Peptides against a protein of PDB entry 1MQS. Designs and how they scored, part 111

Target 1, 223 residues: chain A of PDB entry 1MQS
Amino acid sequence: ILKMLFLNKDLNNNDNITTITDDIFNQQEIIWKVLILDIKSTATISSVLRVNDLLKAGITVHSLIKQDRSPLPDVPAIYFVSPTKENIDIIVNDLKSDKYSEFYINFTSSLPRNLLEDLAQQVSITGKSDKIKQVYDQYLDFIVTEPELFSLEISNAYLTLNDPKTTEEEITGLCANIADGLFNTVLTINSIPIIRAAKGGPAEIIAEKLGTKLRDFVINTNS

## One batch from the design tools (peptide; made by RFdiffusion4, then SolubleMPNN)

Design b2_p20_7_s1 (from b2_p20_7, 13 letters changed)
Fold by OpenDDE base, seed 3:
Structure b2_p20_7_s1 (fold): chain B 223 residues (1-223), chain A 20 residues (1-20)
Amino acid sequence: as target 1 above (223 residues)
Amino acid sequence: SEEEKKRYNEFLSKYKTLIY
């Protein structure tokens, strides 16, 4: 997240936020920018950073993407939003309106090919593709709640898995989603975890799915 | 148009997936 706030430049991850920001302030001029969020990304940012951290990172203003925002044509903008058609259309509209000087787009999760092509097509039509400086997606399907603890923020997961009225198809689907989220988390931390799960329930199913995904990934990466 | 195609490709070249 900090890397994103500094326009995806390389940062020393071993340092705390204060050390990183202090070093940047001492070495170069801070770039002031606007941060555009949605509901999901707001939760993500809030779980990791404080208001003071954002300020030190050069974020002068942060707003929701669906809110009415004043034009700041001389200020670069960082978008950190879900990869949806709605958000894409809003970004393109902001581009058309010259709302900001530069656009750094970061999607909270993987961007489907069809949406990527749609975004590219719309941007190309505007003639302002030069204002788009970066377009990133990422595997960030988790929120840090405590040190060494995180949540996938899947609504009613426990209830769904334990409700006798839930179908096997629904359970399987949910387990797959959880496994995907965990897999993305593993990729983010760049470390293969030890998986522990209770036997005889959904946790075991999830563990098996995750294990398979990790094994496949390792094989494919080493090939 | 050819210009649009160029801009389209330019945009796609800026796309990257991040793994932190």
Scores: peptide ipSAE 0.321, ipTM 0.869, DockQ to the pose 0.710; fails the geometry check
Fold by OpenDDE base, seed 4:
Structure b2_p20_7_s1 (fold): chain B 223 residues (1-223), chain A 20 residues (1-20)
Amino acid sequence: as target 1 above (223 residues)
Amino acid sequence: SEEEKKRYNEFLSKYKTLIY
């Protein structure tokens, strides 16, 4: 979610949201933007982020997509909404009316092909496709309630991953095993996770592998 | 129009899937 709020740029992931936002806030100029949500995504965002987190991410205002929103033609907008025809039409109307300077569109789940084509068609007709900077399926149609800690019970995982004598192949193999375990856990929980991992190490490898597995699964189950 | 088709394809090229 934070990555989305920072226009899907690379972030140094950490388990601590505050640390992430503080680091980014202190290292670079914040781009102020508007966040447009629907009822579902509002619940998702509210369950994960604090108001201060949104502010530190550069969200100056957040509104519901169905609300009567004032034009802010000099401000970029992040849409994080359900992939519905209604939301698409509203986004296109906002584009037509130059409601915002730039449009970063993020759908909470997979956008069906027919709706993607419809969106593309409508945008192409407007002649303002250049204002659409991003279109992503974020797969964040969930509510975070309580954090839970669990173990895959892989013996010596920490030692193996931190031993300088461990080969890259061994690390990669172990990461794959961990990713498989996490994937299975996700399936049992029957909830889409937010994956947070430190960059530059095994955690990133695991996160990438897990992400790929989840994407493949979602595609296969929804197709 | 051809211009619309171009914009259409450009738009589609921006579509990506991300899981965080």
Scores: peptide ipSAE 0.243, ipTM 0.818, DockQ to the pose 0.557
Fold by OpenDDE base, seed 2:
Structure b2_p20_7_s1 (fold): chain B 223 residues (1-223), chain A 20 residues (1-20)
Amino acid sequence: as target 1 above (223 residues)
Amino acid sequence: SEEEKKRYNEFLSKYKTLIY
């Protein structure tokens, strides 16, 4: 959630919410934003963040998506809403009306292919696709199963990834193989995971590759 | 139109799933 509020920039995951917000507030230029929520996401945000946290994250105004909202054409907006046809239509309408300067769209759960295509089609017609900066969703419909530890049985993966003599191409190739294995595992266990990975290293590369594979799969499956 | 198709594809390229 904090990552979303900071436009999905990398954050230090080792710090608590207060430390993160304080550090960013003190070290970086504050970008003031509008946060658009629905009933479900409001509950989520309220359970995790305080009003002061929102302010420190640069959220100057927050509103419900179905509420009448005043135009703020010079202010970027973060949408954190359910992936519904109704919300998509509202977002597109907001885009058409130039309600905000930039649109950072975060859906609270996976976006079905039909809705993604609908959103894309509508946005393309407006001619204002450049104002859409991000369109993110997430997978929360997962099943927790045992065991929590498994192996892909890839020989010398750690050594290869940590050897300074290993080329970027080799690293990328290995990461792709690992991502393939993880993807197959996901399909096998019939569970959509939440992906967590250390930033700035091979783990992040693997996570991104896996994420792409999962997105493609979901899009193709829900067609 | 071709222009709309281009914008359509550009938009789709922005679609991502959050990694926590």
Scores: peptide ipSAE 0.325, ipTM 0.873, DockQ to the pose 0.415; fails the geometry check
Fold by OpenDDE base, seed 1:
Structure b2_p20_7_s1 (fold): chain B 223 residues (1-223), chain A 20 residues (1-20)
Amino acid sequence: as target 1 above (223 residues)
Amino acid sequence: SEEEKKRYNEFLSKYKTLIY
């Protein structure tokens, strides 16, 4: 997240958030930016960063993407939003209206190919592709609630998995979604987990799916 | 148009998946 706020430049990852922000704030010229969020990413940012951290990262203003926002044509903007058609259209409209000087787009999860192509097509038509500086997707489908604790924020997951009326297909689908979220979390933490799950239920299914994903990832990265 | 195609490719060149 901090890397994103500093326009995805390399940071010293050995220090805590406060040390990093203090060092950068004191030793380097700060670039003031606008941060554009949606409801989901707001929760993510708020769980990890304090308002003072945002300020030290050069965030002068933060707003929701669907809110009416004042033009700041001389200020670069960081978008950290879900990869949806709606958000893409809003970003393109902001680009058309020259709402900001530069656009650093960070999607909260993987951007589907069809949406990437749609965004590219719309941007190409505007003639303002030079204002787009970065287009990144990443693996941040979780929030940090406490030290050593996180949540995927999947509503009613436990109820759905334990309801006898839930179909096998629904269970399998939900388990896959949970495994994807956990996989993204592991990649974000950048550590190899020891997976522990209760046997004989959905937890085991999730663990197996996650294990497979991790193994496949390791194989693909080493090939 | 050719210009649109150029801009399209320029945009795609800026796309990256971040792995931290």
Scores: peptide ipSAE 0.319, ipTM 0.868, DockQ to the pose 0.681

Design b2_p20_7_s2 (from b2_p20_7, 14 letters changed)
Fold by OpenDDE base, seed 1:
Structure b2_p20_7_s2 (fold): chain B 223 residues (1-223), chain A 20 residues (1-20)
Amino acid sequence: as target 1 above (223 residues)
Amino acid sequence: SSEIQKRYNAFLSKYSTLIW
C-alpha cells in the first residue's frame, strides 16, 4: 500500500510504517496527491493505515470514487479501486473532465482483459492517454483484522462449503475464489507460505489450487 | 479512426501486463 501511495517506487522494506513514512517525508519532496477509493478499498486502506499515515505519504485528500469530487486539475490522483466497469467509466469521465493532472490507476485485484480493453478503448477516444501514468494490479483484495490476521471477506464461505445442498460446482468455484484471494495475499506479503490443510475437504482443494498458483508464479518469475 | 486505433494499441501494449 505504501509503495502504491508513493507511485509504486521502490521503498526500503526493512522499516515499520512510521519509519518509512517519516523517512520519506523528511528526505523527499512531498508530492501532494489525491487518493480515490471505493468502499472495498477504503476498508483495505483503513485496516492498515491511519489518516496521519496517509498525510505522511502525501495524500492531501481522500474521497470515494462515487462521491461528488471537486476538480483539482493541478494535483495528481491515485485511484485504488476494484476492477469494475463502473469504476473504469468514472475514471475515464474524470480523465475527460481533466479533474486531475495525472492518473495513477491501481486495481485491488487482477483486471480482466475485457475491462482492460474497455479502458483502453475509452482512453484512446479521449486522446488523453498521456495523463495516465500508471495502471497496476495491486492484489490487495483482503482486510487486515489484526497484525497477524487477515480476512478475504467472503460472506458465508464456511456455510457454503459445509452445506450438503451446495453443488460441487459451487464448492469448486468458491475454493478457486478463496485460493485467488490467498494467492493475492501471499504476493502482497512477499513471502512463500507453508500451506497446511486438512485432507479430504475444501481445505485440501484450496491448498492444491493455491499451491499450483504459487508454483506457476515462481516458474514464470524465474523464466 | 486510425489514430484512435494507434492509441488503443499503444495503451494495451504498455499495460498488457499489470502484474506488480
Scores: peptide ipSAE 0.337, ipTM 0.862, DockQ to the pose 0.411
Fold by OpenDDE base, seed 2:
Structure b2_p20_7_s2 (fold): chain B 223 residues (1-223), chain A 20 residues (1-20)
Amino acid sequence: as target 1 above (223 residues)
Amino acid sequence: SSEIQKRYNAFLSKYSTLIW
């Protein structure tokens, strides 16, 4: 998250948040930015950062993407939002209106190809692609509840997985979402987990999906 | 237009590897 707030520059990750923010604050010219969030990403940010940390990261103002936001044409904006069509449309509209000087787009999870193509199409029409400085998948679709505990914040996951009325398609879809969230978490932690799951249920499905994703990632990273 | 297509392709080329 801090890396994102500093426009995805390399940071020394061995320090605590306070040390990182203080060091950067003291050593580098602070670029003041606007942070645009959605509800989900707000929860993510709030779970790990305080308002003072945002300030130290050069965030002047933070707002929800769906809120009425005043234009700040001379200020760069960091978007940290879910990869949805709606959010993309809003970002493009903000781009069209020159709401900000620069656009640093960060998605909380992987951007599907179709949405990337949609973004590309819309941006290409505007002729303002140069204002988009970055587009990243941050893989930060989880909440840190405690130092050693996180939540994917998937509503009613337990109920859905254990309700006999839930369809196989719904279960499979939910398992995929959980696996994606876990994958994102693993990437963020930068540690390959040992996966243990009970056999014969959703846990196994999740484990298999996660395992596949991790293997694919390792293969692609080493190639 | 050809120009829009060029920008489209350029954008995709730049960000198609978002995962890396």
Scores: peptide ipSAE 0.350, ipTM 0.869, DockQ to the pose 0.404
Fold by OpenDDE base, seed 3:
Structure b2_p20_7_s2 (fold): chain B 223 residues (1-223), chain A 20 residues (1-20)
Amino acid sequence: as target 1 above (223 residues)
Amino acid sequence: SSEIQKRYNAFLSKYSTLIW
């Protein structure tokens, strides 16, 4: 979530960031942004961040995507919303009206191909594709199915990881996304997990990536 | 138009990695 709020830039190790919450916000040049949410993403953000944290991240205004929002043509916007046709249409309408200077689009879960194509089609017609700076799947739409079990709800993940036709790049990319989702989940829970994974497969790759992220996090918070 | 198609293809190429 914080990475998203900082426009998905890699936090350089050279930043004397003593705490993720305080140091990241203090050392980086604050870019003022608008944060646009839906109901689901609002719940996700609220589970991890307070209003003061949003302000520290440079969020000047946060609003629901379906609410009437005032134009801020000189301010970049972060969309963090569910991958739905309705949300895409609203984003494109905001683009058409030059409601914001730049568009950073983040979906709570994987964007289906048909919706990506729809977004591409609509954006291409506007001639304003250059205003869309980023489109990301954040994989923050997870369901807790049992007290000790949750799902990232990544479609076809098992199939993709086990299909012999899947490229190494695709596997690595998916593993990275899963690790990011798990990392964000860990941050939401605010507890460092013990990682258990089978050896010799995607689970190990994910575990290693997650472990690295967690170690980096701990190092940065304790420094 | 050819220009719209170019923008469309460019957009898809840039963000095709989102599709799993």
Scores: peptide ipSAE 0.349, ipTM 0.883, DockQ to the pose 0.197
Fold by OpenDDE base, seed 4:
Structure b2_p20_7_s2 (fold): chain B 223 residues (1-223), chain A 20 residues (1-20)
Amino acid sequence: as target 1 above (223 residues)
Amino acid sequence: SSEIQKRYNAFLSKYSTLIW
């Protein structure tokens, strides 16, 4: 998150910023920015950062993407939002209106290809693609509840997975969602986990899906 | 149309491999 707030620049070559220290903020030139969030990303940010931390990171103002926002044409904007069509449309509208000077777009999770193409199409029509400085998948689609505890915020996951009335399709779908969330978390922690799961249930499905995602990721990043 | 397509392709080329 801090890396994102500092426009994804390398912070002291130590990728393992595990602690928010004043030293991190003092070593960076403060570029004043606007932070645009959605409801989900607001929860993510608020789980790990305080308003004062945002200020130290150069965030002058933060607002919800769906709220009426005053134009700040001389100020760069960081978007940290869910990869949805609605959010993309709003970002593009903000781009069209020159609401900000620069656009740093960060999605909370992986941006689907179709949405990337939609973004590309809309941006190409505006002729203002140069104002988009960054587009990232941040893989920050979880809530930190405690320093060593996180939540994927999947409602009734346990009940759904253990209800005998739940269909196999529903279970498989939910397992996929859980695996995606875990994948995002693993990437954020930047540590390859040892995956252990009980056999014959949702845990195994999740483990397999997660394992596949991790393998694919490692292959793609090393190529 | 051609310029739009160029911008489109350029955008996709730049961001087709999104990074974390």
Scores: peptide ipSAE 0.360, ipTM 0.869, DockQ to the pose 0.429

Design b2_p20_7_s3 (from b2_p20_7, 13 letters changed)
Fold by OpenDDE base, seed 3:
Structure b2_p20_7_s3 (fold): chain B 223 residues (1-223), chain A 20 residues (1-20)
Amino acid sequence: as target 1 above (223 residues)
Amino acid sequence: EKEKQKRYNDFLSKYKTLIY
């Protein structure tokens, strides 16, 4: 998975994910990318990686393939999805619309020949085959029992929070939405979390908002 | 048609299988 996130480049043979990501982060310039997933691949990624690991791998945004996604024509995209006709059609449509600068396609399992031929044919018709940089079949089948990652399904959240063109109002609004989502998640789990956030950025804002919501909730429920 | 075929073949050449 890490190799895929680094565009299938050779990685140091370390067993620790954190060590690998730290080493790469320190030694090489990070290529910022978008990660496109489906439900199955999301479970796979969530079982082995933390959000921080994705960030260290240069994944600034991750979205579901079926979700409406904003175009990022200057950003390369990694697709990690099931080998289905539906996903192929969506990828081709994204290619036609120049949604991303480069396309790195990874299938969770072997793509059947008929679907490969279909994909190849459609791509050839678009005249944009040069934007397809990689097409890989990967054998990654995890039975996830305890995922370490969940999504609030907020598209482009990281990019929005870090784009200098984003207004303060937009940032504040997004932080509030994230805090609400986290709050609801905490309530569903029925446990009080430990909140840790970096200082001086959106993470701190979110942490403060969430903390306030939780405190208010505890006060109101105990009254 | 020739150009289309070239693009088709170019695409197929990028297809790989990774098992790890």
Scores: peptide ipSAE 0.258, ipTM 0.830, DockQ to the pose 0.294
Fold by OpenDDE base, seed 5:
Structure b2_p20_7_s3 (fold): chain B 223 residues (1-223), chain A 20 residues (1-20)
Amino acid sequence: as target 1 above (223 residues)
Amino acid sequence: EKEKQKRYNDFLSKYKTLIY
């Protein structure tokens, strides 16, 4: 998250948040930026960072993407939002209106190809593609609840997976969503885990899906 | 149209996946 707030520059992430922000604050000129969030990403940021941390990272203003926001044409903006059509359309509208000087777009999870193509198409029509400096998948679709613990914030997951009335399709779909969340978490930790799961249930399905995603990722990054 | 395609491709080239 801090890396994103510093425009995805390399940071020594072995230190705590306070040390990182203090070091950057002392060594580099702060670039003041606007942070644009949605409801989900707000929860993610709030679970890890304090308001003072945002300020130290150069975030002068943070707002919800759906809120009315005043134009700041001389200020760069960081978007950290869910990869949805709605958010894409709002970003494009902000681009069209020259709401900010530069656009650093970060999605909380992987942007589907169809939406990426849609975003690219819309941006190309505006003629203002030069204002878009970065477009990243951040894989930060989870909440940090306490040190060394996180939540995917999937409501009633246990109930749904254990209810005899739940259909196989519903179980498979939910398992896929859980696997996606775990995949994002693993990528954030930047370490390939050993996956252990109970056999004969949803845990096994999740483990298999996650394993497949990780293998595919490793293959694609090494090719 | 050619210019539009150029901008389209330019934009796609900016798309990256970050792992922290």
Scores: peptide ipSAE 0.256, ipTM 0.833, DockQ to the pose 0.748
Fold by OpenDDE base, seed 2:
Structure b2_p20_7_s3 (fold): chain B 223 residues (1-223), chain A 20 residues (1-20)
Amino acid sequence: as target 1 above (223 residues)
Amino acid sequence: EKEKQKRYNDFLSKYKTLIY
């Protein structure tokens, strides 16, 4: 998250957030930026950083993407939002309106190919692609509750998976979402997990999906 | 169309997956 707030520049490996922010604050010129969030990413940021940490990272203003935001045409913006069509359209509209000077786009998880192509197409039409400086998949779609504990913050996941009235399609979809969240977490932690799941239920489906994602990722990174 | 395609490709080149 801090790396993102510093425009994905390489940060010195310090274990303490406070130390990192202080070191960066002291060593580099602070670039003041606007941080654009959605509900999900707000929870993610809030679970890890304090308001003072945001200030030290050069975040002067933070707002929700769906809120009416005043134009700041001379200020760069960091978007940290879910990879949805709605958010893409809002970003493109903000670009069209010259709402900010520069656009650093960070998605909380992987942007699907169809949405990437859509975003690229829309941006190409605007003629303002030069204002987009970065587009990243951050894989930060989780909440840190404790140093060794995280949550995907999927509402009623347990109930949905155990409700006999839930359709197979709903279960499959939810399992995919959970697997995506776990995948993102694994990538963030940068450790190889041991996956243990009970057989014959959603846990197995999740484990298989996660395993596939990890294998595919390893293959793609080594190629 | 050629210019549009250039901008399209330029944008795609900026897309990255970041692993921390």
Scores: peptide ipSAE 0.214, ipTM 0.811, DockQ to the pose 0.750
Fold by OpenDDE base, seed 1:
Structure b2_p20_7_s3 (fold): chain B 223 residues (1-223), chain A 20 residues (1-20)
Amino acid sequence: as target 1 above (223 residues)
Amino acid sequence: EKEKQKRYNDFLSKYKTLIY
C-alpha cells in the first residue's frame, strides 16, 4: 500500500518497515496527490493506515470514485479501485474532463483482459493517454483486522458453505472467490504458504484451487 | 487510426502486475 502511495517506486528493501516508513514519511519533498477509492478499497486502506499516515504519504485529499469530486487539474491522482466496468468508465470520464494532471491507476485485483482492452480503447479515443502514467494490478482486496490476521470480507461464507440448500455451483463459485482472495493475500505477503485443509469439504476445494493458482503463477514467472 | 493505435499500444505498455 505504501509503495502504491509513492507511485510504485522501488523502496530500498534492506530497511526495516519502521525505518522505511520514517524515511519515506519524513522525506523533505512531498508530492501532493489525490487518492480515489471505492467502498472496498476504502476498507482496505483504513484497515492499515490512518489519515495521518495518508498525509505523510502526500495524500492531500481522498474521495470515493462515485462521489462528485472537485477538479484539481494541477494535482496528480492515485486511483485504487476494483477492476469493474463502472470504475473504468468513471476513470475515463475523469480523464476526458481533465479532472487531474496525472493518473496513476491501481486495481485491487487483476484486471480481466476484456476490461483492459476496453479501458485501452476508451483511453486511445480521448487522445489523453499521456496523462496516464501507470496502470497496476495490486492484489490488495483483503482487510487487515489485527496483527497477523486478515479477512476476505465475504459475507455469509460459513452459512453458504454449510447450508444443505446451497447448490454445488454456488459452493464451487464461492470456493473460487475465496481462493482468489487468498491468492492475492499470498502475493502481497510475498511468502510461500503452507496450506492445510480438512479433507472432504469446501476447505479441500479451496486448498486445491489455491495450490493450482500458486503453481501456475510460479511456472509463469519462472518461464 | 494509426495515431489511435499508437496511443493504444502506449497505454498497454504502462500496464503492469505488481508483486511486493
Scores: peptide ipSAE 0.215, ipTM 0.805, DockQ to the pose 0.790

